# Peptides against a protein of PDB entry 6B9H, part 13

Target 1, 151 residues: chain A of PDB entry 6B9H
Amino acid sequence: AELCESLLTWIQTFNVDAPCQTVEDLTNGVVMAQVLQKIDPAYFDENWLNRIKTEVGDNWRLKISNLKKILKGILDYNHEILGQQINDFTLPDVNLIGEHSDAAELGRMLQLILGCAVNCEQKQEYIQAIMMMEESVQHVVMTAIQELMSK

## One batch from the design tools (peptide; aimed at target 1 I130 M131 I145)

Design b2_p14_5_s3 (made by RFdiffusion4, then SolubleMPNN; from b2_p14_5, 5 letters changed)
Fold by OpenDDE base, seed 1:
Structure b2_p14_5_s3 (fold): chain B 151 residues (1-151), chain A 14 residues (1-14)
Amino acid sequence: as target 1 above (151 residues)
Amino acid sequence: MSQEVREFFESLLQ
């Protein structure tokens, strides 16, 4: 999916410790959790990150468990910190991500993380970083943000 | 960068 691939490229700019080369690398949620910690380390602190299992392998049940925690964290962050500035009407299906590596649903999860980045305290830095990316990626990111901000 | 994309992200910086 175009959304997933573009946002994967965006996620890679965070230079997290976990492997983040492929869609499969993101299905266990570890990369996403590390990215969220970078976005707001005060909220997604070490205690929060420690709830995410790192040794998951191909266990789709563990993947889903992680993804559920991450999604909850994003939603709570949006409500408690961001003041519900992003649209969470169409939530990603974490079951499809964990069990089937569904790229479309993964794209939607990454889109929520994008929403966190462009609304967080250091949103200026993330927006400026996006403006330095390849134009084709910028366009997809723009569309993704517009969708989040739409009624 | 296209004008459309630039203007969009500039608007987010406001």
Scores: peptide ipSAE 0.705, ipTM 0.953, DockQ to the pose 0.850
OpenDDE base, seeds 2, 3, 4, 5: peptide ipSAE 0.704, 0.700, 0.702, 0.703; ipTM 0.952, 0.952, 0.952, 0.953

Design b2_p14_5_s4 (made by RFdiffusion4, then SolubleMPNN; from b2_p14_5, 6 letters changed)
Fold by OpenDDE base, seed 1:
Structure b2_p14_5_s4 (fold): chain B 151 residues (1-151), chain A 14 residues (1-14)
Amino acid sequence: as target 1 above (151 residues)
Amino acid sequence: MKQEVQDFFQSLLQ
């Protein structure tokens, strides 16, 4: 999926510790959790991150468990910190991500993280970083943000 | 298209 691939490229700019080169690398939620911690380490602190299992392997049940926690964290962050500035009208199906590595649903999850980045306290830095990416990626990111904020 | 995208992100910086 174009959305997933472009947002994967964006996620890679965070330079997190966990492998993040393929769609499969993201299905256990570890990369996403580390990215969220970078976005707001006060909210997604060490205690929060420690709830995410790192040794998951191919266990889709553990993947789904992690993804559910991450999704809840994003939604809580949006409500408690961002003041519901982003729309969650189409929540990702974490079961499809964990069990089937569904790229479309993964794209939706990454889109929510994008929403966190462009609305957080240091949103200026993230927006400026996006503006330096390849134009085709910028276009997809723009569309993704518009979907979050206009629907 | 490039300018349109740049204008969009500039608007987010406001």
Scores: peptide ipSAE 0.686, ipTM 0.945, DockQ to the pose 0.973
OpenDDE base, seeds 2, 3, 4, 5: peptide ipSAE 0.684, 0.683, 0.683, 0.682; ipTM 0.945, 0.945, 0.945, 0.945

Design b2_p14_6 (made by RFdiffusion4; failed a check: near_copy:native)
Pose (drawn by RFdiffusion4):
Structure b2_p14_6 (pose): chain A 151 residues (1-151), chain P 14 residues (1-14)
Amino acid sequence: as target 1 above (151 residues)
Amino acid sequence: SSHEEVQAFFESLL
């Protein structure tokens, strides 16, 4: 905890097309998919993004379907591009995100996306950008990185 | 300080 909201501020720095003002705005997976494309457009390309349904509304089943695709993409990216540098022992429970808007599980998903950003080819720029954020957010990001980089 | 420690952490990642 104190992970989800700090990482929501970080997500907001990407200025993706989909709304990203609230925890609920993240529960359908569209913002997360758009952020991943910004992190690595060579991997999270248009063919990949097309699989993520937009205009989900309150359909929690579709939210879960989208989130499973997002998590599958992150895990594949970790394996195929990042050499398993992101700790994936505890997977976020995407069913709880969809069924209950569980912010804690959402925080864990956002931590995996942060892991992608700080280990991708543009990690220098992403880290430099974090260093410009509010200190309170930087401290939470620091803790999140320590966790996700440890073995 | 806490601020310096946070900054040093992020500098080490670069």

Design b2_p14_6_s1 (made by RFdiffusion4, then SolubleMPNN; from b2_p14_6, 6 letters changed)
Fold by OpenDDE base, seed 4:
Structure b2_p14_6_s1 (fold): chain B 151 residues (1-151), chain A 14 residues (1-14)
Amino acid sequence: as target 1 above (151 residues)
Amino acid sequence: SRSAEIKAFFQSLL
């Protein structure tokens, strides 16, 4: 999916420790958790990150467990820190991500993380960084943000 | 242009 591929490119700019070259690399949630910690380390602190299982392998049940925790963290962050700046829309199906590596649903998850980045304390830096990316990626990101913030 | 539109959008978020 175009959304997933563009946001994967965006995720790669965070230079996290976990492998993040493919869609499959993201399905266990470890990269996403590390990205969230970079976005707001005070909220997504080490205690939070330690709840994410890092040695998951191909165990889709563990992937789903991680993804559920991450999704909860994102939603809680939006409620507790961002003041629900992300409007209601279709949430990602973490079961499809964990069990089937569904790129479309993964794109939805990354879109939520994008929402965190463009609304966090360092939102200006993240927005400026996006403005330095390839135009095609910027366009997809723009559309994704518009969807999140649409009223 | 498309690039100008995109730039304007992100600038509006700043």
Scores: peptide ipSAE 0.752, ipTM 0.965, DockQ to the pose 0.951
OpenDDE base, seeds 1, 2, 3, 5: peptide ipSAE 0.751, 0.750, 0.749, 0.751; ipTM 0.965, 0.964, 0.964, 0.964

Design b2_p14_6_s2 (made by RFdiffusion4, then SolubleMPNN; from b2_p14_6, 6 letters changed)
Fold by OpenDDE base, seed 4:
Structure b2_p14_6_s2 (fold): chain B 151 residues (1-151), chain A 14 residues (1-14)
Amino acid sequence: as target 1 above (151 residues)
Amino acid sequence: SMSEEIKEFFKSLL
């Protein structure tokens, strides 16, 4: 999906330790957790990150467990830190991500992370970084942000 | 242009 592909490109700019080249690389949640820690290390601290299992392999149950924790973290961050600036009317189905590597649902998960980045304390830096990406990616990101902050 | 529109959008977020 275009959303997932563009946001994967965006995720890659974080240069996290975990592999993040493919959709499959993101399905265990480890990359997403590391990205969130970069976005706000005070909130997504080591204690939080340590709850994410890193040795998951192809175990979809463990993937889903990680993804549920990450989704909860994102939602809690939105409520507690961002003041519910991110609209969560349509949440990603983490079961589909973990069990089926569903790119559309993964895109929605990454969209929520995007929302965290563009609303966090360092939002200016993330927005400026996005403005330096390919126009096609910027367009998708723009649409994704608009969806999060309206309706 | 679309490029200008995108640019203005992100500027509006700053």
Scores: peptide ipSAE 0.721, ipTM 0.958, DockQ to the pose 0.984
OpenDDE base, seeds 1, 2, 3, 5: peptide ipSAE 0.719, 0.720, 0.720, 0.719; ipTM 0.957, 0.957, 0.958, 0.957

Design b2_p14_6_s3 (made by RFdiffusion4, then SolubleMPNN; from b2_p14_6, 5 letters changed; failed a check: near_copy:native)
Amino acid sequence: SLSEEIKAFFQSLL

Design b2_p14_6_s4 (made by RFdiffusion4, then SolubleMPNN; from b2_p14_6, 4 letters changed)
Fold by OpenDDE base, seed 4:
Structure b2_p14_6_s4 (fold): chain B 151 residues (1-151), chain A 14 residues (1-14)
Amino acid sequence: as target 1 above (151 residues)
Amino acid sequence: SEKEEIRAFFESLL
């Protein structure tokens, strides 16, 4: 999906420790967790990150478990820190991500992370970084942000 | 242009 591919490109700019070259690389949630920690290390601290299992392999149950924790973290962050600035009416189906590597649903998850980045304490830095990306990526990101901010 | 539109959008977020 276009959303997933563009946001994957965006995710890659974080230079996390975990492999993040393909959609499949993101399905276990480890990359996403590391990205969230970079976005707000005070909230997504070591204790939070340690709840995400890193030795997942192809175990879809473990993937889903991680993804559920990540989604919860994002939603809690939005509520507790961001003041519910993003629309969460259409949540990603983490079961489809974990079990089927569904790119569309993964895109939705990455979209939520995007929401965290563009609303966090360092939102200006993330926005400016996005403005330096390829125009095609910026366009998709723009649309994704607009959707998040739309009540 | 689309480029200008995109730039304007992100600038509006700053």
Scores: peptide ipSAE 0.737, ipTM 0.961, DockQ to the pose 0.984
OpenDDE base, seeds 1, 2, 3, 5: peptide ipSAE 0.737, 0.736, 0.736, 0.736; ipTM 0.961, 0.960, 0.960, 0.960

Design b2_p14_7 (made by RFdiffusion4)
Pose (drawn by RFdiffusion4):
Structure b2_p14_7 (pose): chain A 151 residues (1-151), chain P 14 residues (1-14)
Amino acid sequence: as target 1 above (151 residues)
Amino acid sequence: SAETETFFEELLES
């Protein structure tokens, strides 16, 4: 905890097309998919993004379907591109995100996305950008990175 | 804080 909201501020720095003002705005997976495309458009390309349904509304089943696709993409990216540098022992429970808007599980998904950003080809720029954020957010990001990089 | 700054300087150099 104290992970979800700090990482929401970080997500907001990407300025993706979908709304990203609230925890609920993240529960359908569209903002997360758009952020992943910004992190690595060569991997999270248009063909991949097309699989993520927009205009989900309150359909938690579709939220879950989207989130499973996102998590599948993140795990594949970790394996195929990042050499397993992101710790994936504990997977976020995407069913709880969809069924209960569970911010803690959402925080864990956002931590995996942060892991992608700080290990991708543009990791220098993403780290430099974090260093310009509020100190409170940087501290939480620091803790999140320590966790996701440890073995 | 100094700890956070040191962390991100080291992370950036890595």

Design b2_p14_7_s1 (made by RFdiffusion4, then SolubleMPNN; from b2_p14_7, 6 letters changed)
Fold by OpenDDE base, seed 2:
Structure b2_p14_7_s1 (fold): chain B 151 residues (1-151), chain A 14 residues (1-14)
Amino acid sequence: as target 1 above (151 residues)
Amino acid sequence: SSEVKAFFEKLLAS
């Protein structure tokens, strides 16, 4: 999916420790958790990160468990810190991500993380970084942000 | 594009 592909490229700019080259690399949630910690380490602290299992392998049940925790973290962050500045009406199906590596649903998950980045305390730095990306990626990101901020 | 640039500049100002 176009959204997933563009946001995967964006996720790669965070230079997290976990492998993040393919859609499959993101399905266990470890990359996403590490990205969230970079976005707001005070909220997504070590205690939060330690709840995400790192050695998951191909166990789709463990993937889904991680993804559910991450989604909850994003939603809680949106409510408690961001003041619900992003739209959470359409949530990603983490079951499809974990069990089938569904790129469309993964794209929606990454979109929520994008919402965290462009609304967090360090949003200026993240927005400026996006403005340095390829034009095609910037356009997809723009559309994704517009969707998040609309009711 | 100018449209995309304008969007992010506006977002920075918010």
Scores: peptide ipSAE 0.709, ipTM 0.952, DockQ to the pose 0.927
OpenDDE base, seeds 1, 3, 4, 5: peptide ipSAE 0.709, 0.707, 0.707, 0.707; ipTM 0.952, 0.952, 0.952, 0.952

Design b2_p14_7_s2 (made by RFdiffusion4, then SolubleMPNN; from b2_p14_7, 6 letters changed)
Fold by OpenDDE base, seed 1:
Structure b2_p14_7_s2 (fold): chain B 151 residues (1-151), chain A 14 residues (1-14)
Amino acid sequence: as target 1 above (151 residues)
Amino acid sequence: SEEVRQFFLELLAS
């Protein structure tokens, strides 16, 4: 999906330690967890990150377990820190991500992370970084943000 | 595009 591919490109700008070249690389949630820690290390601290299993392999059950924790973290962050500035209108199906590497659902998960970045304390830096990306990616990101903030 | 640029500028100002 175009959303997933554009947001994958955006995720790659974080330069996390975990491999993040393909959709498959993101299905275990490790990259997402590391990105969230960069977005707000005080909230997504080491204790939180340590709850994410890193040695997952192809075990879709472990992937789903990680993804559920990450989704919960995002939602809690939205409610507790961001003051519900982003809309959880459509939550990603983490089962489809973990078991089938569903790109559309993965896109929705990355969209939630995008919402965290553009609303966090350092939102200025993340927005400015987005403005330096390819225009086609910027357009997709813009649409994704608009969708998140629409009622 | 200018539309995209203006969107992010407004987002920065929010």
Scores: peptide ipSAE 0.730, ipTM 0.960, DockQ to the pose 0.925
OpenDDE base, seeds 2, 3, 4, 5: peptide ipSAE 0.729, 0.726, 0.728, 0.727; ipTM 0.959, 0.959, 0.959, 0.959

Design b2_p14_7_s3 (made by RFdiffusion4, then SolubleMPNN; from b2_p14_7, 4 letters changed)
Fold by OpenDDE base, seed 4:
Structure b2_p14_7_s3 (fold): chain B 151 residues (1-151), chain A 14 residues (1-14)
Amino acid sequence: as target 1 above (151 residues)
Amino acid sequence: SAETKAFFEALLAS
């Protein structure tokens, strides 16, 4: 999916410790958790990150468990910190991500993380970084943000 | 493009 591919490229700009080269690399949630910690380390602190199981291998049940925690964290962050600046009418199916590496659903998860980045304390820096990316990526990101900000 | 640039500039100003 184009959304997933573009947002994967965006995720790679965070230079997290976990491998983040493929869709499969993101399915265990570790990269996403590390990205969220970079976005807001005060909220997604070490205690929060430690709840994400690492080294889950191909255990899709553990992947789904991690993804559920991450999704909850994103939604809670939106409610508690961002003041409901992003909508949640089209939540990703974390079961499809964890069990089947569904790129479309993963794209929707990354879209929520994008929402966190463009509304966090350092949102200006993240927006400026996006503006330096490839035009095709910028266009997809723009569309993704528009969808998130819509009522 | 001009469209994307304008969008993100507006987003920065929000």
Scores: peptide ipSAE 0.713, ipTM 0.956, DockQ to the pose 0.926
OpenDDE base, seeds 1, 2, 3, 5: peptide ipSAE 0.713, 0.713, 0.712, 0.712; ipTM 0.956, 0.956, 0.956, 0.956

Design b2_p14_7_s4 (made by RFdiffusion4, then SolubleMPNN; from b2_p14_7, 5 letters changed)
Fold by OpenDDE base, seed 1:
Structure b2_p14_7_s4 (fold): chain B 151 residues (1-151), chain A 14 residues (1-14)
Amino acid sequence: as target 1 above (151 residues)
Amino acid sequence: SEEVKQFFEELLAS
């Protein structure tokens, strides 16, 4: 999916420790967890990050477990910190991500993380970073943000 | 494009 591909490129700008070159690299949730910690380390602190299993391999059950924790973290962050500025009408199916590496559903999850970045305390820095990306990526990101903010 | 640039500029101002 174009959404997933563009947001993967965006995720790569965070320069996290975990491999993040392919869709499959993101399916265990480790990259996403590390990105969230960068977005708000006070909320997604070390204690939170330690709940994410880092040695998952191809175990789709462990992937799903991680993804569920991450999704919960995103939703809680939206409610508790961002004041529910993100529309969560369409939640990603983490089972499809973990078991089948579903790019469309992964795109939806990355979209939620995008929502966190453009609404967090340091949103200015993240928005400006997006504005430095390729035009085609910016367009997809714009559409993704619009979808999140729409009623 | 100008549309994209304007979108993010407005987002920054929000």
Scores: peptide ipSAE 0.714, ipTM 0.955, DockQ to the pose 0.926
OpenDDE base, seeds 2, 3, 4, 5: peptide ipSAE 0.713, 0.711, 0.712, 0.712; ipTM 0.955, 0.955, 0.955, 0.955

Design b2_p14_8 (made by RFdiffusion4)
Pose (drawn by RFdiffusion4):
Structure b2_p14_8 (pose): chain A 151 residues (1-151), chain P 14 residues (1-14)
Amino acid sequence: as target 1 above (151 residues)
Amino acid sequence: LSPELEEFFEQVES
């Protein structure tokens, strides 16, 4: 905890098209997919994004379907591009995200996305950008990075 | 860790 909200502030720095003001705004997977496209458009391309349904509303089943696709993408990216540098021993429970808007599991998903950003080809720029954020957010990001980079 | 992350950690700890 103290992960989800700090990482929400970090997500907000991407200024993606979908709304991203609340925890609930993240539960359908659209903001996360758009952020992943910004992190690596060569991997999280338009063909990939097209699989993420928009206009989900309160349909938690579709939220879960989207989140499974997002997680599948993150894990594949970790394996195929990042050489398994992101720790994936504990997967976020996307069913709890969809069924209960579980912010803790959402925080874990956002931590995996942070892991993508700090290990991608543009990791220097993403790290430099974090260094401009509020100190409280940087400290939480630091802890999240330590966890996700450890073996 | 990458050098960028080492620098970031030093900044946060300072």

Design b2_p14_8_s1 (made by RFdiffusion4, then SolubleMPNN; from b2_p14_8, 5 letters changed)
Fold by OpenDDE base, seed 4:
Structure b2_p14_8_s1 (fold): chain B 151 residues (1-151), chain A 14 residues (1-14)
Amino acid sequence: as target 1 above (151 residues)
Amino acid sequence: MSPEIQEFFEKVLS
């Protein structure tokens, strides 16, 4: 999906330790957790990150478990820190991500992370970084942000 | 950069 592919490109700019080249690389949630820690290390601290299992392999149950924790973290971050500036009208189906590597649902998860980045304390840095990306990615990101904040 | 895109992000930054 275009959303997932563009946001994967965006995710890669974070240069996290975990592999993040493919959609499959993101399905265990480890990359997403590391990205969230970069976005707000005070909230997504080491204790939070340690709840994410890193050695999951192809175990879709463990993937889903991680993804559920990450989704909860994102939602809690929205409520507790961002003041619900990100609308959660349509939540990603983490079961489809973990079990089937569903790119569309993964895109929606990454969209929520995008929302965290563009509304966090360092939002200016992330927006400026997006403005230096390829135009096609910028357009998708713009649309994704509009969707998050207009519903 | 597309003027539309630039205007959007400038607005977000404001």
Scores: peptide ipSAE 0.658, ipTM 0.950, DockQ to the pose 0.119
OpenDDE base, seeds 1, 2, 3, 5: peptide ipSAE 0.656, 0.654, 0.657, 0.657; ipTM 0.949, 0.949, 0.950, 0.949

Design b2_p14_8_s2 (made by RFdiffusion4, then SolubleMPNN; from b2_p14_8, 6 letters changed)
Fold by OpenDDE base, seed 5:
Structure b2_p14_8_s2 (fold): chain B 151 residues (1-151), chain A 14 residues (1-14)
Amino acid sequence: as target 1 above (151 residues)
Amino acid sequence: MSEEIKEFFEKVEK
């Protein structure tokens, strides 16, 4: 999916420790958790990160467990810190991500993380970083943000 | 960078 591929490119700019070269690399949630910690380390602290299981391999049950924790963290962060409402009917299906590596649903998850970045304390920093990316990626990111802001 | 994209992100920065 175009959204997923563009946001994968964006995720790669965070330079996290976990491998993040492919869609499959993101399905266990470890990269996403490390990205969220960079976005707000006071909220997504070491105690929070330690709840995410590493080295899950191809175990889709463990992937889904991680993804559920991450989605909950994102929703709680939006409600408690960012003061934003998220439409539950547009939430990603983490079962499809963990079990089938569904790129469309993964794109939805990454879009929520994008929402955290462009609304957090350091939103200016992340917006400036996006403005340094390829124009084709910028356009997809812009559309994704517009969708979030219109909710 | 297109003017449309530039204007959008400048608005979001506020």
Scores: peptide ipSAE 0.631, ipTM 0.944, DockQ to the pose 0.116
OpenDDE base, seeds 1, 2, 3, 4: peptide ipSAE 0.630, 0.624, 0.611, 0.608; ipTM 0.943, 0.942, 0.939, 0.939

Design b2_p14_8_s3 (made by RFdiffusion4, then SolubleMPNN; from b2_p14_8, 4 letters changed)
Fold by OpenDDE base, seed 4:
Structure b2_p14_8_s3 (fold): chain B 151 residues (1-151), chain A 14 residues (1-14)
Amino acid sequence: as target 1 above (151 residues)
Amino acid sequence: MSPELQEFFEKVLS
């Protein structure tokens, strides 16, 4: 999906430790957790990150468990820190991500992370970084941000 | 970048 592909490119700019080259690389949630820690290390601290299992392999149950924790973290971050500036009217189906590597649902998860980045304390940094990306990615990001904040 | 994109991100930055 275009959303997932563009946001994967965006995720790669974070240069996290975990592999993040493919959609499959993101399905265990480890990359997403590391990205969130970069976005707000005070909130997504080491204790939070340690709740994410890193050695999950192809275990879709463990993937889903991680993804549920990450989604919970994102939603809590929205409510507690961002003041619900990100709409959660359509949540990603983490079961489809973990079990089937569903790119569309993964895109929606990454969209929520995008929302965290463009509304966090360092939002200027992340928006400026987006403005240096390819125009095609910028268009997807623009649409994704609009969707998160316009409802 | 296009004016549309520029205007959008400037708006988000504001």
Scores: peptide ipSAE 0.695, ipTM 0.958, DockQ to the pose 0.120
OpenDDE base, seeds 1, 2, 3, 5: peptide ipSAE 0.691, 0.690, 0.693, 0.692; ipTM 0.958, 0.958, 0.958, 0.958

Design b2_p14_8_s4 (made by RFdiffusion4, then SolubleMPNN; from b2_p14_8, 6 letters changed)
Fold by OpenDDE base, seed 5:
Structure b2_p14_8_s4 (fold): chain B 151 residues (1-151), chain A 14 residues (1-14)
Amino acid sequence: as target 1 above (151 residues)
Amino acid sequence: MSPEIEEFQQKVLS
C-alpha cells in the first residue's frame, strides 16, 4: 500500500535501535514503541516502553498484544496530552497487522503515530523534517496529515 | 518552497 510504504520511509527518519527496513519489521510494534518514545519521552517513558515485549519472533499473538498496548497508548496520549478526538471507526485493526502483516491497516497505525508527531511539543521540528522529504513521499505524508486534521 | 507547501506548513503549525 502506498500509505504504508511512505510512512515506513517516514518512520525510518527516526533512526531507532530496532530494525525498521521492511513492513514485517514493524508488525511486532517494537519500532513503533521506540518512535513514540522519541516523540514524547516524558509520556512514553521507560516504564511504558518496558511493557512492550522485544523478543516476539513470528508469534502473531505476541505481536497483537504489543500492538494493542501501542494503540491504547496513542489513544490515551491524544486524549490526555493532545486534547484531540479520534474517530473510532477509522482505527486500525491490529489483529490483521499482527497475524497477516496487513499493509493497509499498518498504514492506518503509522498514520496515528504521524498524528502524534505533528501535534506534540516538537511538532515544528517534525513538520520541517517532512518538508525536506522526497517529493512523492512528502505528498503522501502531507495528505495523511490533512486527513487527520479534517476528522 | 511552493505556495502550497507554505500554506500547509502555516496551517499545521498555527
Scores: peptide ipSAE 0.138, ipTM 0.765, DockQ to the pose 0.118
OpenDDE base, seeds 1, 2, 3, 4: peptide ipSAE 0.098, 0.130, 0.130, 0.135; ipTM 0.734, 0.756, 0.758, 0.760

## One batch from the design tools (peptide; aimed at target 1 Q124 M131 H139 M142)

Design b2_p15_1 (made by RFdiffusion4)
Pose (drawn by RFdiffusion4):
Formats: sequence, C-alpha cells, structure tokens
Structure b2_p15_1 (pose): chain A 151 residues (1-151), chain P 15 residues (1-15)
Amino acid sequence: as target 1 above (151 residues)
Amino acid sequence: EAEETKTFFEELLEE
C-alpha cells in the first residue's frame, strides 16, 4: 500500500487518451494499455492495442478480459525483451481488480508497468522524469523499483 | 529519506 496512488500520479504523467483521474478509471485496462504503448510502441503496437476493448463501463467481466491481455503482454515483454528483469513471482490478481476495484492489486499491476518503463530502451528518460516528481512519490517509486528488480 | 532517495535514483540512472 501507498503504491497504487503514487503510481497513479506516475501514470498521469503519460497523458494518455483515456481518463486516468481515479482508481476506478484504471480498472478496465485501457489506460494501462495506452501507457504500455507509450513505453514501447515497437512491442505494444497498434495490433496489440486493438485487442483491448474500450467502452467497458461497469462490465467487470470485460474488465477482467482486458486486464488478462494486459498482464499477458507485460509478462511476455519481460520474458522476450527484458530478460526477466522484472520480478514476477507474485502476479496481480486481475479478477479482484475487476470484481472489487482492489487498489492493492491495481498497485501491483502498476508496479509491473513501472518495471517496464525503467527497463525499456527509454529507461534513462523515464528515470529522469521520475526524478522531477514530488519527493513523496519518488520515495514510493524507489521502493517499488527495489522490489521489482530484486531476485 | 530524501538523501537516500536522491542517491538511489542517481545510482539507478548510471545503469
């Protein structure tokens, strides 16, 4: 905890098309997919983004379907591009995100996305950007990175 | 904590 909201502020720095003001705004997976495209458009391309349904509303089943596709993409990226540098021993429970808007599980998913950003080809720029954020957010990001980079 | 965080990100950026 204290992970979800700090990482929400970080997500907001991407200024993606979908709304990203609340925890609920993240539960359908669209913001996360758009952020992944910004992190690595050569991997999270348009063909990949097309698989993520928009206009989900309160349909938690579709939220889960989207989130499973997002998590599948992150895990594949970790394996195929990042050489398993992101710790994936504990997977976020995407069913709880969809069924209960569980912010803790959402925080874990956002930690995986942060992991993608700080290990991608543009990791220098992403780290430099974090260094401009509020100190409280940087501290939480530091803790999150320590966890996700450890073995 | 602020000094530790700053040092962490400086070191992280060197990677």

Design b2_p15_1_s1 (made by RFdiffusion4, then SolubleMPNN; from b2_p15_1, 6 letters changed)
Fold by OpenDDE base, seed 1:
Structure b2_p15_1_s1 (fold): chain B 151 residues (1-151), chain A 15 residues (1-15)
Amino acid sequence: as target 1 above (151 residues)
Amino acid sequence: MKEETRAFFEELLSK
């Protein structure tokens, strides 16, 4: 999926500790959790991050468990910190991500994280970083942000 | 497309 691939490229700019080279690498939620911590370490603090299970392997049940926690964190962040500046009407199906590595649903999950980045306290820095990416990626990111803001 | 995306993000930065 174009959305997923472009946002995977964007996620890679965070230089997190967890492997983040493939779609499969993201399905356990560990990369996403680490990215969220970088976006707002005061909210997604170490205590929050410690709730995310590492060493998940191919256990899709554990993946789904992590992804549910991450999605909840994003939704809570939108409500409590961002004042619901982004629309989350279309929620990703974390079951499809965890069990089937569904790229389309993963793209939707990453899109929510993108929404957090472009609305957080350090949004200026994240937007400027996006502007340094390849044009094709920028275009997809732009469209993704527009979808979040137009709903 | 380059000008479109640039303009979009510049507008986003202005908010």
Scores: peptide ipSAE 0.679, ipTM 0.941, DockQ to the pose 0.924
OpenDDE base, seeds 2, 3, 4, 5: peptide ipSAE 0.678, 0.677, 0.677, 0.679; ipTM 0.941, 0.941, 0.941, 0.942

